# Peptides against a protein of PDB entry 7BDX: the designs that were tried, part 4

Target 1, 212 residues: chain A of PDB entry 7BDX
Amino acid sequence: EMGAAACTLLWGVSSSEEVVKAILGGDKALKFFSITGQTMESFVKSLDGDVQELDSDESQFVFALAGIVTNVAAIACGREFLVNSSRVLLDTILQLLGDLKPGQCTKLKVLMLMSLYNVSINLKGLKYISESPGFIPLLWWLLSDPDAEVCLHVLRLVQSVVLEPEVFSKSASEFRSSLPLQRILAMSKSRNPRLQTAAQELLEDLRTLEHN

## One batch from the design tools (peptide; made by RFdiffusion4, then SolubleMPNN)

Design b2_p28_8_s2
Fold by OpenDDE base, seed 2:
Structure b2_p28_8_s2 (fold): chain B 212 residues (1-212), chain C 212 residues (1-212), chain A 28 residues (1-28)
Amino acid sequence: as target 1 above (212 residues)
Amino acid sequence: as target 1 above (212 residues)
Amino acid sequence: DVKEKVLYSRERKAALEAELAEEARAAA
């Protein structure tokens, strides 16, 4: 309980750039993010056996960790740190997103996807995650999720790839050959306005690329 | 491990007034400090059975918690919060200081004493802790500690009582009757300059009160 | 033309940065 509470407070205060700088300016940041990855991995691996109640202290703890990573990635220096010094954590997040089944641990998926999206704001970060093994299949796997918020954040990440020519050109063939166009079209007609807008924008971006 | 790491980072960033305000401005502060007290109590109670290595994750976690309380108490709004809304935590700290034997958990004692000293900067806080059952006997019990840092912080707390007439007048009889004068005199000759100075100042303050 | 597209992409990403930070805080 106390660990979850402390981590939740740390998550809350990590919304500040100054707090992120303080975290990263210390000699403990590397260890913290290393253990973060391990903790998240252990949690996800534990789910196959027991229906861990989403409201458990363990779940709350892992949500807070994912939130911290997201908040760190929301800041330029935090992105730089993650891309330069915590690539293993990024690899872990990608792996865990692949390990989770559709509909499983929705909140965690959303936070992890938000963190990856934030990392993708940096060109170096975008390159790193997009060049990860199985990245494109992972995107489509995640886009099969029944949860609109998961799908929304997947579409945002896909858009980040599409909007960067240097990155998209490398994966364009695989992307075009496997693009779940019908799924994205269905999302463009979603009742969820955020999902609808994201899908529409992505479709427009893709059309623009076909004409160039 | 992860809990200790997260809490340690939270401790580090809580040195900022803005972070303390952020912690207290949230709806989770009360729960956090409630669980903090419980966690510290559980830790101290566990020590009677097993020589918990001071370097354990559990110990580090509790040190960080005590550090957070200290940092919160270092700020005016934090003191106000503790005195108004987290009195149980203050009671717990006082109780735990009494439960620990001389030489036991020195670092934790120092942090707890620092937190109480910080609380004592506020007149309301000073009144509250000084009116706690067994407070004066507790001071002398703690002053019997072989550790100079523990004794230093006890002397500082004693000084806070002595320098506030409204508080000292209420306990003056008990204080004078039980004052370990020889112990304080011995500390005034300590090789530790901080302890020496604190003891000398307290002796001067006490002499001034005898002449008034 | 490529530079303008890259600029547009960067501006769009920058606008989304603040949104994501706020969403992460709100999820907490």
Scores: peptide ipSAE 0.024, ipTM 0.772, DockQ to the pose 0.077; fails the geometry check
Fold by OpenDDE base, seed 5:
Structure b2_p28_8_s2 (fold): chain B 212 residues (1-212), chain C 212 residues (1-212), chain A 28 residues (1-28)
Amino acid sequence: as target 1 above (212 residues)
Amino acid sequence: as target 1 above (212 residues)
Amino acid sequence: DVKEKVLYSRERKAALEAELAEEARAAA
């Protein structure tokens, strides 16, 4: 309980760039993010099909951790730190996104995807995550999620890949051959306006790439 | 471990006034400080004569909590919050300082005393702590500690009482009758310059009060 | 120029998303 409360407060204040800089400027940052990955992994492994009550202290603790990572990744120096010094955490996030079943741990998936998107703002970060083994299959796996928010953040991450020619060129063949076009088209007709817009924009980006 | 790491980071960033304001501006602050007191109490109760390794994760966790309280109390709005909304925490700190034996949990005592001193900067805070049952005996109990830093912070807290006429007048008789003058005089000859100075200043303040 | 604009747009989006994550926690 106390850990969850402390992490929740840390998450809240990490919305500030100055706080992120303070977190990263200390000697404890490396250890913190290392243990963060381990803790998130342990949590996901414990789920063994049980619908964990979203309101448990353990869940709140892990949400706060994922939120902190997201907030750190929202800042330029935070992205640099994650890509340079916490690659294992990024690997863990990618792994956990693959380990979770469709519809499972939706809120955690959203937070993790948000963190990956933030990392993808940096070309080095985008390059790193996109070169991860099974990255493209992972995107499509995640896009099969019944949750609109999960799908939204997947589409945003896909767009980050598509909008970066250097990254997209390396995976273009695999991307095109495996693209769940029908699923994306269906999302472009979603009643969720954010999901609809994201799917439409991605389809437009893809059309532009077919003409080039 | 993860809780300790999160608390440690929160402690580090709480040195900023803006972070303290952010902590207190949320809806989680009350719960956090409530659980903080409980956690610290549980820790102290677990010590049952065992010299806890100062480097344990549990110790680090409690140190971080005490550090956060200290940093919050260093800010005007933080003092107001503690005195208005977290009196139980202040009561707990006073209790724990009494529960610990001389030489036991030195670092924790120092942090707790620092927090109380910071609270004492506010007249309302000073009034509250000084009116606590057994406050004066507690000061002398703590001054029997073999640790120079503990004694230093006790002397500083005593000085806060002495320098506030409204507070001192209420306890002057008890204070004068129980004052460990020989102990303070011995501290004024300490090889620790900070302790020496604090003891000398307090003796000067006390002499001034005898002439008035 | 386009890359910079895209980067700035992404950073702004990221900041907004971070804020939304905090709001989502408060709502839970």
Scores: peptide ipSAE 0.017, ipTM 0.766, DockQ to the pose 0.048
Fold by OpenDDE base, seed 4:
Structure b2_p28_8_s2 (fold): chain B 212 residues (1-212), chain C 212 residues (1-212), chain A 28 residues (1-28)
Amino acid sequence: as target 1 above (212 residues)
Amino acid sequence: as target 1 above (212 residues)
Amino acid sequence: DVKEKVLYSRERKAALEAELAEEARAAA
């Protein structure tokens, strides 16, 4: 309980750039983010067995951790830190996103996807995550999620890839061959306006790339 | 491990006034500080049985919690919060300081004493803690500690009481009758310059009060 | 035209925290 509470508060205050800088300026950042990845991984591995109540202290803790990572990645120095010094955490997030089944731990997925999106703002970060083994299949796996928020954040991440020619060119063949176009088209007709817009924008971006 | 790490980071960033404001501005502050007290109490109660290694994750966690309380109390709005909304935590700290034996959990004592000192900057806070049952005996109990840092912070707290006439007048009789003057005099001769100075200043303040 | 990437973590975090809090309250 106390750990979750403390971590949740840390998540809350990490919305400040100055707090992120303070976290990273300390000598404990590396260890913290290392343990973060391990903790998240342990949590996800525990889900296959027992119906962990979504509202458990453990869940809250992991959500807070993912939130912290997201907020760190929202800041330039945080992105730089993650991409340079905490790649294992990024790998863990990618792995966990693959390990979670559609509809499973939706909120955690959203947070993890948000963190990856933020990392993708850094070209080096985008390169790193997009060059991860199985990245493109992972995107499509995640896009099969019934949750609109998960799908939204997947589409945003896909858009980040598409909008970076240097990255997209390397994966363009695989991307084109495996693109779940019908799924994205269906999302462009969603009643969820955010999802609808994201899907439409991505479709427009993809069309533009086909004509160039 | 992760809880301790998160809490330690929260402690670190809580050195900022803005972070303290953010912590308190959230709807989770009350719960957090309630659980904080309970956690600290549980920790201290666990010490009578097993040789808890000082470097345990649990110890680190509790130290961080005490540090957070100290940092919160260092800010005006934090003091106001503690005195108005988290008196149970203050009572817990006072109790724990009494429950810990001389030489036991020195670092925790120091942090707790620092927090009480910070609270004592607020007149309402000083009144509250000084009017707590057994407060004066507690001060002397703590002053018997072999640790110079513990004694230093006790002396500082005693000085806060002495320097506030409205508070001191209410306890002056008990204070005068029970004052371990010889102990304070011995501290004024300490090789520890901080302890020496604190003891000297307190002795000067006490002398000034006797002449008025 | 290359679309600018928008940072949303702060706002979305707050929204998610609120959602989690609401769910916790509803579950209680």
Scores: peptide ipSAE 0.009, ipTM 0.756, DockQ to the pose 0.042
Fold by OpenDDE base, seed 3:
Structure b2_p28_8_s2 (fold): chain B 212 residues (1-212), chain C 212 residues (1-212), chain A 28 residues (1-28)
Amino acid sequence: as target 1 above (212 residues)
Amino acid sequence: as target 1 above (212 residues)
Amino acid sequence: DVKEKVLYSRERKAALEAELAEEARAAA
């Protein structure tokens, strides 16, 4: 309980760039993010056995951790830190996103996807995550999620890849051959305006690439 | 381990006034400080049985909690919050300082004493803690500690009482009758310059009160 | 054109960065 409370407060204050800088400027950041990955992994692994109540202190704790990572990744120095010094955490997030079933742990998925999206703002970060084994299949796996918010963040991440020619060119063949175009088209007609817009923008970006 | 890491980071960033305001401005502050008191109490109670290694993750966690309280109490709004909304935590800190033996958990004592000293900057806080049952005996109990840093912070807290006539007058008889004057005189000759100075200043303040 | 697209992509990402930070804050 105390851990969850502390982590939740840390999450809240990590919305400040100055707080992120303070976190990273300390000698404890590496250890913190290492343990963060382990904790998140342990939590996801525990879901296969025990019906963890989504509102448990443990869930809140893990959500807060994911939120902290997201807020750190929202800042330039935070992205640099994660990409240069905490790659294992990024690998863990990618792994966990693959391990979760559609509809499972929606809030955590959203937070993890948000973190990856933020990392993708940095070209080095985008390269790193996009070159992860099974990244393209992972995107499609995640896009099969029934949750509109999950799908929204997946589409944003896909867009980040598509908008970077240097990255997209490396996986263009696999991307084109496996793209769930019908799924994205369906999302472009969603009643959810955010999802609808994201799908439309991605479709436009993809069309632009086909003409080049 | 994760809790200790998160709490340690929160401690570090709580040195900022803006972070303290952010912590207190949230709806989670009350719960956090309530659990903080419970956690600190549980830790101190556990010391009677198991030889807790002073360097344990649990110790670090509790140190971080005490550090957070100290940093919150360093800010005007933080003092107001603690004195108005978290009196139980202050009571707990006073209780724990009484429960610890001389030489036991020195670092935690220092942090807790620092928090009380910060609270004592607020007249309302000073009144509250000084009116706690057994406060004067507690000060002398703590002043028997062999650690110079503990004694330093005790002397500072005593000075806060002595310098406030409204507070001092209420306990002047008990204070005068139980004052470990020889102990304070010995401290005024300490090789530790900080302790020496604090003891000298307190002796001067006490002399000023005797002439009035 | 490639430079402009890259700049646009970066600017778009920078704008989205701020949105995501706010979303993460709101989720807390």
Scores: peptide ipSAE 0.024, ipTM 0.772, DockQ to the pose 0.100; fails the geometry check

